Peptides against a protein of PDB entry 3B8E. Designs and how they scored, part 144

Target 1, 230 residues: chain A of PDB entry 3B8E
Amino acid sequence: PFLIFIIANIPLPLGTVTILCIDLGTDMVPAISLAYEQAESDIMKRQPRNPKTDKLVNEQLISMAYGQIGMIQALGGFFTYFVILAENGFLPIHLLGLRVNWDDRWINDVEDSYGQQWTYEQRKIVEFTCHTPFFVTIVVVQWADLVICKTRRNSVFQQGMKNKILIFGLFEETALAAFLSYCPGMGVALRMYPLKPTWWFCAFPYSLLIFVYDEVRKLIIRRRPGGWVE

## One batch from the design tools (peptide; made by RFdiffusion4, then SolubleMPNN)

Design b1_p21_8_s4 (from b1_p21_8, 14 letters changed)
Fold by OpenDDE base, seed 2:
Structure b1_p21_8_s4 (fold): chain B 230 residues (1-230), chain A 21 residues (1-21)
Amino acid sequence: as target 1 above (230 residues)
Amino acid sequence: KLSEEKLKERLEKLEELKKKL
């Protein structure tokens, strides 16, 4: 998100505190889930014939999978951001290079794609309106990731404790998203304005994309054991 | 520029914290 903000010079799609909440709150649960999956995979694998190479390959494959999922999550967030801004009159092409004028408090006549002028305060309201849906999009996309991890684990590991941790993680992320979206004062404290319920559904196409991606990945692994996609 | 640098510094610190978590 930050790299695109710098490179494209677009209005900030996600506040710094919200990024912190994602990195420390939402990303931690998947990371813990992975650590448990690795630990159990290491217990269930017969002594790897070559423990160094097999561990390195598995770590690399997991890192690639998570990197790809993280990229899809970011794309989902940006999609939601662009939809909100487009609904408010700012088409994606018009946002390119707009940041300099957008963030200038002395410019109160920034034009949207339709020639409507926006004051600094109005622009910041729209910007902060994007922060909450962006965050919620990431959480909803993470639901798909956690469910995929659950289905992977359920197919490989019968252990009931994994299911409880994943369900708890889903609940915690949802509760955090609800708290940040609807708790009074979050607009001032976190620059996250209240979320309309409709924005929860904007993320579902990306959740579906992650499901399709994972099913395709699983299919490739099943067809080509030992391939780069494992 | 100063806001971007501060934001970058904060993000780098956060990424470091994430790696430690």
Scores: peptide ipSAE 0.000, ipTM 0.197, DockQ to the pose 0.020
Fold by OpenDDE base, seed 1:
Structure b1_p21_8_s4 (fold): chain B 230 residues (1-230), chain A 21 residues (1-21)
Amino acid sequence: as target 1 above (230 residues)
Amino acid sequence: KLSEEKLKERLEKLEELKKKL
């Protein structure tokens, strides 16, 4: 997310606190779950024929899976961000390069895609309105990732404890998302304005898209073992 | 024009929300 913010020079889609909550709350739990997944896979792997190569392959597969999940989560968040800004008169193409003027307190006449002028205060309200839905979108996407993880490994039983840690992490991040979204004062303290319940549903089409993408990916991997998509 | 009116209505709602926070 932060790299796209720098490269595209768009208004900040995520607040510092939201980024910290993602890094500490949403990324750590999957990372711990994946680390436990490695540990359990190491316990269940009979002595790999070559422990060094099989461990390296497994670490690479996990790193690739984690990297892809993180990219999908970021895309989901950005989708929600662009939808919110588009609904508030800022089309995606208009956001490119707008950051400098957007963050300038002295520019109170930033035009949207329809020629409406926005004060600094109005712009920041819209920006902060994006932070909470972005975070919630990541949480909802992680629910889809949970379902995807269940379908990746044939053994539902091995998934049981990992699923408990993952489910607990999803519960914690969902509780955190609800707290940040609906607790009074979070808009002022954390720059996260309250989320309309309807925005929780904005992530669902994207979660479905991710689910379809992962199923298609799995289908391709099954049909072409060792293909570029692995 | 309809988009501008909707945008103004949203801005007013956001300003009201800000006043409540």
Scores: peptide ipSAE 0.019, ipTM 0.566, DockQ to the pose 0.042; fails the geometry check
Fold by OpenDDE base, seed 4:
Structure b1_p21_8_s4 (fold): chain B 230 residues (1-230), chain A 21 residues (1-21)
Amino acid sequence: as target 1 above (230 residues)
Amino acid sequence: KLSEEKLKERLEKLEELKKKL
């Protein structure tokens, strides 16, 4: 998210506090879940045939898979961001390079895509309105990530939802998202304005995409054992 | 496509939020 913010010079899609909440809240639970699931997962039950080569290949493949999932997560967040800004008159193309003027408190006539002028205060309200939905989008996408992390090769449908740690992780992330979204004072304290319930659904297509991606990946791995996708 | 009406509604909501801040 931050890289695109720098490269595209768009208004800040995610506040520093929100990023911190993701890093400390949402990223921690997957890591813990994975650490505990190692014993139950098909990932650990397979002794590497060649400990040196298979471990390296496995680490690379895991890194690549998580990298791809992370890209989908970021795309989900940005999608939500662009939808919100578009709903407030700022089309994605118009946001490119707008940051400089957007963040300038002395410019009170920044035009949107429709020629409407926005004061600094109005722009900041819109910006802060994006923070909560962006965060929630990441959390909802991470639900899919958590679910797929429980198995390397088996379908989610085959493995089931027996992991209590995974369920706890999903609950914790959801509770954190709800707290940050709806607790009084979060708009002032964290620059996270209250979220309309409808925004929770904006992330679902991306969660589904991750799920489908992982199921397809796992299907390929099952059909082509020892392939580069494994 | 954002209609002018939707844009006005959003602006009104933003102004209301501004008053509450």
Scores: peptide ipSAE 0.018, ipTM 0.542, DockQ to the pose 0.046
Fold by OpenDDE base, seed 5:
Structure b1_p21_8_s4 (fold): chain B 230 residues (1-230), chain A 21 residues (1-21)
Amino acid sequence: as target 1 above (230 residues)
Amino acid sequence: KLSEEKLKERLEKLEELKKKL
């Protein structure tokens, strides 16, 4: 998110506090869930045939898969961001290079894609309105990530969701998202304005995409053991 | 497109929240 913000020179899609909440609130529990993932995990059951080569290859493949999932998460967040801004009159093409004028407090007549002028305060409200939905999008997508992290080879339908830590992680992320989205004062304190409930559903296609992607990947691994997709 | 009225309402809510801090 931050790199695209710099490169495209668009209004800030995700605040620093929101990023911190993702890193500390949403990423820790998944990491713990993976660490305490019981002997049901095919990751731990897979003894490396060659401890020197097979371990390194497996770690690289896991890292690559997480990188791909992270890209899908980012795309989901940006989709939500662009939809919100478009609904407020700023089409994606118009946002390119707009940051300089957007962040200038002395410019109170920034035009949207339809010629409507926006004050600095109005622009910042719209910007901060994007932060919460972006965060919630990440959380909803992470639900799929948590589910697929339970195994690298088996379908979710085969392995099930018996991990209590996984369930706790899903609850914690959802509770944090609800707190940041609906707690009074979060708009002023954290620059995260209240979220309309409809925005929770905006991320569901991306969660489904991750789920389908992982199931297809796992299917390929099961049919072609030793492939580069492992 | 967000109406001017909705933007005004959001601004008013923000100002009220600022007064409570």
Scores: peptide ipSAE 0.017, ipTM 0.457, DockQ to the pose 0.034

## One batch from the design tools (peptide; made by RFdiffusion4, then SolubleMPNN)

Design b1_p22_1_s1 (from b1_p22_1, 21 letters changed)
Fold by OpenDDE base, seed 3:
Structure b1_p22_1_s1 (fold): chain B 230 residues (1-230), chain A 22 residues (1-22)
Amino acid sequence: as target 1 above (230 residues)
Amino acid sequence: NELLELLKKLALELFLKALQEL
């Protein structure tokens, strides 16, 4: 989000405080919960890792984490952002380079895609209206990401959902997301305006996409061990 | 290098702004 805000000079899609709430609030407990995940049922059938040749973190793992799953998460958030701005008269193409004028408090006549003029205050209301659903979109996508990270090779249906700490992590991140979205004063304190309940469902296709993608990936690994997908 | 410095400056300004809003 932040890199695209800088590179494309678009209005800020996700506030810095909201990013900190993700990194420190919603991600930390789920990440710790993975340390308590049960070993895969086939782990004892694998040869021991050679510490001299086999890296713990390889380019494939980095590509999966940042290049594939992280990209799908970002696309989910940006989709929600562009939908909200389009509903308010700002088409995606019109947002490119708009940040400089958008953030200037002395410019009160920024035009939308339909020639409507927007004051600084009106623009900031629309911007902050994007922050909450972008945040919630990330949390909903993280449900799938956390679940798929339980295993490297086995399907989630084979491994099951026996990790109580992981289930607690999913509950905690969802409860925090609901609190930040609906608690009075969050619009002033965190620049997160109230979320319509319907926006929670906007992320579901992306969460499902991640889940299906990883289950297909794991299926390929099981059928073709030692392939480039591993 | 100028781009990196600009990014660092912008990141710092946004961080400081976020701290002022807390």
Scores: peptide ipSAE 0.000, ipTM 0.250, DockQ to the pose 0.025
Fold by OpenDDE base, seed 5:
Structure b1_p22_1_s1 (fold): chain B 230 residues (1-230), chain A 22 residues (1-22)
Amino acid sequence: as target 1 above (230 residues)
Amino acid sequence: NELLELLKKLALELFLKALQEL
């Protein structure tokens, strides 16, 4: 998010506080929950890995897969951001290079894509209105990410959802997201303006996409052991 | 990389659909 903000000179899509809430609030309990995940049912059927060849390759491929998932998460967040700004009259093309004028408090006549002028205060309200949906989008996508992280090779349907701590983590991150989105005063304290409930659903296609992507990946690994996807 | 490109295309299509609904 922050890199695209700098490169494209668009209005800030995600606030620093929101990023901190993701990294420390929503990700911590889920990450801990994975430590309590049961070993894959096939772990004892796997041949011992060659410590010289198999470790490095597998770590790189895992890192690449998580990198790809992270890119899908970012795309989901940016999708939500651009939709909100478009609903407020700012089309994505118009946002390119707009940051300088957007962030200038002395410019009160920034035009949208339809020629409507926006004051600095109005622009900041719209910007902060984007932060919460972006955050919630990340949380909803993290549901899929957490679920797919339960296994490296087996389908989630084969592994099942027996980890109660993981289930608790999903509820905790969702509850925190709801708290930050709807608690009175969060708009002033955290610059996270209240979210319309409909925005929670904007991330669902991306969550499903991550899930399908990983299940297909795992299916390929199961069918073609030693392939480039492992 | 091909899957990422497919995902980008899908994301773009979803984006364009969302814009058309707006």
Scores: peptide ipSAE 0.000, ipTM 0.227, DockQ to the pose 0.078
Fold by OpenDDE base, seed 2:
Parts: sequence; C-alpha cells; structure tokens
Structure b1_p22_1_s1 (fold): chain B 230 residues (1-230), chain A 22 residues (1-22)
Amino acid sequence: as target 1 above (230 residues)
Amino acid sequence: NELLELLKKLALELFLKALQEL
C-alpha cells in the first residue's frame, strides 16, 4: 500500500495506525492460532531425502506462495479503494499524481473526474472512508489465507477444521474488524470511518481466488509429488 | 532485502508522521 502511495502519488489508501492494527492485531493472533494446527500425516511420514536441499527448496516455495497470497491481499485492498473513490467521482487514472493537491489543506478546489470541486475536509472524509473497507478487505482475505495455510498438500476438505484455536482466531479477527469498523470514535482515533455492511462482500471474490489458487496448487502437488510447486 | 528495508524505512516514516498527527 505505502509503496504504491509514493510511486503513484495517489491519496493514502490505508492509514499507518490501521496498518499497525493489521500487523499487531489481525495477523498476530491468527498466526499464533496456526501454531496449534495438526501436522499433516504425510509431512510427518516423509523424512526429507536431503535435509539441506529439500529445506531450502521448501522455504523458497513457501516464501513464493506467501508472497503471491500477500500480493492478492494487497490487490483486493486496492480494488476496494479504487471502487470507493470511483463511486465518489475519482476514477483510478485521475488519482495518479493527485496526492500533492489532495494533501494540501490550502487547496479547496481539487476537481474529480467529473469536474466537481472538493474541499480539503471533503477529500479527507473520502480518504478515511477508504481506510475501513481496505482494512476489512484484508481481514476477509486473511480468512482464506489462514484456512489454507494449515495444510501444504491436503485440501481443506480433506484436513477439515479440527483446530478449535484457529476457528476462535478467525472469529476474534472478525470481531476486531467489526469493533474497529463500527465503534464510535474510531474515525477520530484511527481515521477509520464506519463501514457500510455491503463493503464486507467486496473482498469475497479475492478470498475465493485465494481458495481456488491454493486448492489448485495443492492438487498439482498431489498429482506431481516432488514438482516445482511443492 | 533492499525492498524490505525500503518498506521498513517507509513504514517507520509513516509511523512517525502518524504519531506527529496524533
């Protein structure tokens, strides 16, 4: 998010305090919950043929998979951001280079894509309106990520949802997202304005994409053991 | 690693900016 903010000079899609809430709140508790997941029966039975090479290959492939999932999460957040700004008159192309004028408090006549002028206060309301659904999009996409990360080879349908702590972590993450989205004062404290319930569904296509991606990946691993996808 | 360090630096700068705005 922040790299694109600097490179594209777009309005800030996600506040720093909100990023900290993701990193410390929504990522940490689920990550702890994953430590209690049952090991796959096939991972425990396969002694690494070459502990040094197989570990390095596995770490590289895991890092690539997590990097790809993280990219899908970021794309989901940006999609939600661009949809909200477009609904408020700011098309994605018009946002490029707009940051300097957007963040200038003395410029009260910033034009949208339709020639409507926006005051600084109005622009900041729209910006802070984007922070909450961006955050919620990340949380909803993380549901899929957490569910798929419990297994490397087995389908979610094969492994099932046996870890009660992971299930609890998903509910806690959702409750935190609801608290940050709807608690009075979050607009002032965290620059997160209240979220319309419909925006929770904006992330669902990306959650589904992660599920499909991981199930296809796992299917390939099962069909081609020792392939480059492992 | 350079990208990660850049990200960390940028995150820190944003964090400091956010703290100044609080």
Scores: peptide ipSAE 0.000, ipTM 0.245, DockQ to the pose 0.027
Fold by OpenDDE base, seed 4:
Structure b1_p22_1_s1 (fold): chain B 230 residues (1-230), chain A 22 residues (1-22)
Amino acid sequence: as target 1 above (230 residues)
Amino acid sequence: NELLELLKKLALELFLKALQEL
């Protein structure tokens, strides 16, 4: 998110506090929970891989898969950001390069895509309105990520949801997202304005895409052992 | 990578569709 903010010079899509809440609140507990995930039912049945050849390939593929998932997560967040800004008159193309004028408190006539002028205060309200749903979008996408990360080869349906700590992590993320979204004073304290309940659903397509992507990946691995996806 | 590109395309299509509904 922050890299795209710099490269595209768009208004800040996600505040520093929300990033911190993701990194510490929504990523840490789930990451710990994954350490306690039950081994795949087939891990102990697999013949020992050749540690010299298979380890490097597997590390590269894991790194690639996590990188791809992270990119889909970022796309989900940016989708929500662009939708909210579009609802407020700022089309995605118009946001490119707008950051400098957007963040200038002395410019009170920044035009939207329809020629409406926005004061600095109005722009900041819209920006802060984007922070909460971006955060919630990341949390909802992380649900899928957490569920898929429990296995390398087995589908979610084959392995099942046995880790109570993982389930707790999902509830913790959701509770944190709800707290930050709806607790009075969060707009002032954290620059996270209240979220319309409908925005929770904006991330669901991306969560589904991550889930489908990983299940397809795992299916390919199961059907073509030793393939380029394994 | 091809699947990721397909997902990006689908995400973009969904985005454009959402914009048309706004």
Scores: peptide ipSAE 0.000, ipTM 0.198, DockQ to the pose 0.062

Design b1_p22_1_s2 (from b1_p22_1, 21 letters changed)
Fold by OpenDDE base, seed 4:
Structure b1_p22_1_s2 (fold): chain B 230 residues (1-230), chain A 22 residues (1-22)
Amino acid sequence: as target 1 above (230 residues)
Amino acid sequence: LPILELLKELAEKLIKEAEEKL
């Protein structure tokens, strides 16, 4: 997220506080929960892999898969950001390079895509209105990530959800997202303005995309044992 | 790295703006 903010010079899509809430709140408990995930049923049945060749390939493929998932997460967040700004008159193309003028408190006549002028205060309200939905989008996408990370080869439908700690992590993330989105004073304290309930659904296509992507990946692995996707 | 300096500057700006609103 932050790299795209710098490269594209767009208004800040995700605040530092929301990043900290993701890193400390939404990623920590899930990461711990995954450490306690039960061994995949196929891992126990796998013959010992060649520890030199298969470890390196598997680490690279895991890194690539997580990298791809992380890119889908970022795209989900940015989609939500661009939708909110577009609803407020700022089309995605117009946001490119706008950061400098957007963050200048002395410029009170920044034009939107329709020629409407925005004061600094109005712009900051819109920016902070984006922070909460972006955060919630990441949380909703992380639900899919947590679910798919339980297994390397088996489908979620085959392995099931046995880890109670992982389920707790999903509830914790959701509760944190709800607290930050709807608790009075969070708009002032954390620059996270209240979220319309409809914005929770904005992330669902991306969660589904991640889920489908991983299930397809796992299906390929199951059909082609020892393939380049393993 | 120029990017880390820019990150730091942005963080400092955000902190300063937060302090001005409190």
Scores: peptide ipSAE 0.000, ipTM 0.249, DockQ to the pose 0.021
Fold by OpenDDE base, seed 3:
Structure b1_p22_1_s2 (fold): chain B 230 residues (1-230), chain A 22 residues (1-22)
Amino acid sequence: as target 1 above (230 residues)
Amino acid sequence: LPILELLKELAEKLIKEAEEKL
């Protein structure tokens, strides 16, 4: 999010405090929960790996898979951001390079895509209106990410949801997202304005996409052991 | 992950810059 804010000079899609809430609040408990995941039922059936050759290939493939998932997560957040700004009169193409004028408190006549002038305060309200839905989108996508990270080869349906700590992590990140979205004063303290409940569902297609992508990947690995997808 | 550390450092810098502007 922040890299695109700098590179594209768009209005800030996700606040710095919100990024910290993701990293420290929503990601920490889930990450710890994965350390307590039960070994895959097929681990004992795997041949001993050659630690010199097979380790490097697998680390690259894992890194690529996480990189791809992270890109899909970012795309989900940016989709929500662009939808909200478009609903407020700012089309995606108009946002490119707009940051300088957007963040200037002395410019009170920034035009939207329809020629409507926006004051600094109005622009900041719209920006902060984007922060909460972006955050919630990331949390909803993280549900799928956390669930798929339980296994490398087995389907989630085969491994099951036996890790109570992982289930707790899913509830914790959801509760934190709800707290930050609806608690009075979060708009002032965290620049996160209240979220309409309907925006929680905007991320579901992306969560489903990640889930389906990973299940298909795992299915390919199961059918073609030793392939480039491992 | 190196990316998370980089993001954390970047976030800390931005928070510091934001605090200096308040």
Scores: peptide ipSAE 0.007, ipTM 0.285, DockQ to the pose 0.024
Fold by OpenDDE base, seed 1:
Structure b1_p22_1_s2 (fold): chain B 230 residues (1-230), chain A 22 residues (1-22)
Amino acid sequence: as target 1 above (230 residues)
Amino acid sequence: LPILELLKELAEKLIKEAEEKL
């Protein structure tokens, strides 16, 4: 998120506080939950065929899988960001290079894509209105990520939701997202303005995409053991 | 746009709340 903010010179899509809430709040309990996940029955049965190559391949594949999931997650967040700004009159093309004027408190006549002038205060409200749904989008996408990361090869339908800690993690991150989105004063304290409940659903296509992607990946791995997708 | 109206209302509310605190 922050790299795209710098490169595209767009208004800040995700505040530092929201990033910290993701990294420390939403990722921690889920990560712990995965540490307590029961090892897949097949992982325990597989002898490493070649400890040197299989470790390197597994690390590369894990890194690639996490990288791909992270990219889809970022795309989900940015989609939500662009939708919100577009609904507020700022089309994605208009946001390119806008940051300089957007962040200038002395410019109170920044025009949107429809020629409406926005004061600095109004712009910051819109910016902060994007932080919450971006965060919520990340959380909703993380639901899928956690569920898919539960297993390496088995479908979620095969492994089931047996890990109570994982379920707790999903509730915790959701509760945190709800707290940050709806608790009074979060707009002032965290620059996270209240979120319409409808914005929770904006992430669902991306969550589903990740889920389908991983299920397809796992299906390929099951059908072609030792393939490059493994 | 309904969101612009909502934002305008929210902005007006926040400005009013800020003015009341000042």
Scores: peptide ipSAE 0.000, ipTM 0.204, DockQ to the pose 0.015; fails the geometry check
Fold by OpenDDE base, seed 2:
Structure b1_p22_1_s2 (fold): chain B 230 residues (1-230), chain A 22 residues (1-22)
Amino acid sequence: as target 1 above (230 residues)
Amino acid sequence: LPILELLKELAEKLIKEAEEKL
């Protein structure tokens, strides 16, 4: 998100406080919940052929998979951001290079894609309106990530949802997202303005994409054990 | 997540730049 903010000079899609809430609030509880996930039966039965090389290769492959998931999460957040700004008159192409004028409080006539002028206050309301749904999009995509991370080879449908702590983590993450989105004062305190309930669904295609991606990955691993996708 | 760490570093940089401009 922030790399694109710097490179493209777009309005800030995700505030610093929302980033901190993701890192400290929405990532930690799920990560702790994964520590209590029941080990996959196939992982426990398979002794490493070479503990040093197989560990290094596995860590690299896991790191690449998490990197890809993180890219999908970021794309989901940006999709929601661009949809909200487009609905408010700012098409994605018009946002390129707009940051300098957007962040200047002395410019009160920033034009949207339709020639409507926006005051500093009005455009900051729209910016802060994007922070909440970006955050919620990350949370909804993290549901898929958390669920898929419990197994390496087995389908989610095969392993099931046996870990009560993982299920609790999903509810806690959702409750935190709801609290930050709807609690009075969060707009002032966290620059997270209230979210329309419909925006929760904007993340669902990306959550589904992660599920499909992981199920396909796991299917390939099952068909080609020891392949580069493992 | 590496992306979140990157986001955090970049956010800290933005805050610092914003504080320097205020």
Scores: peptide ipSAE 0.007, ipTM 0.290, DockQ to the pose 0.027

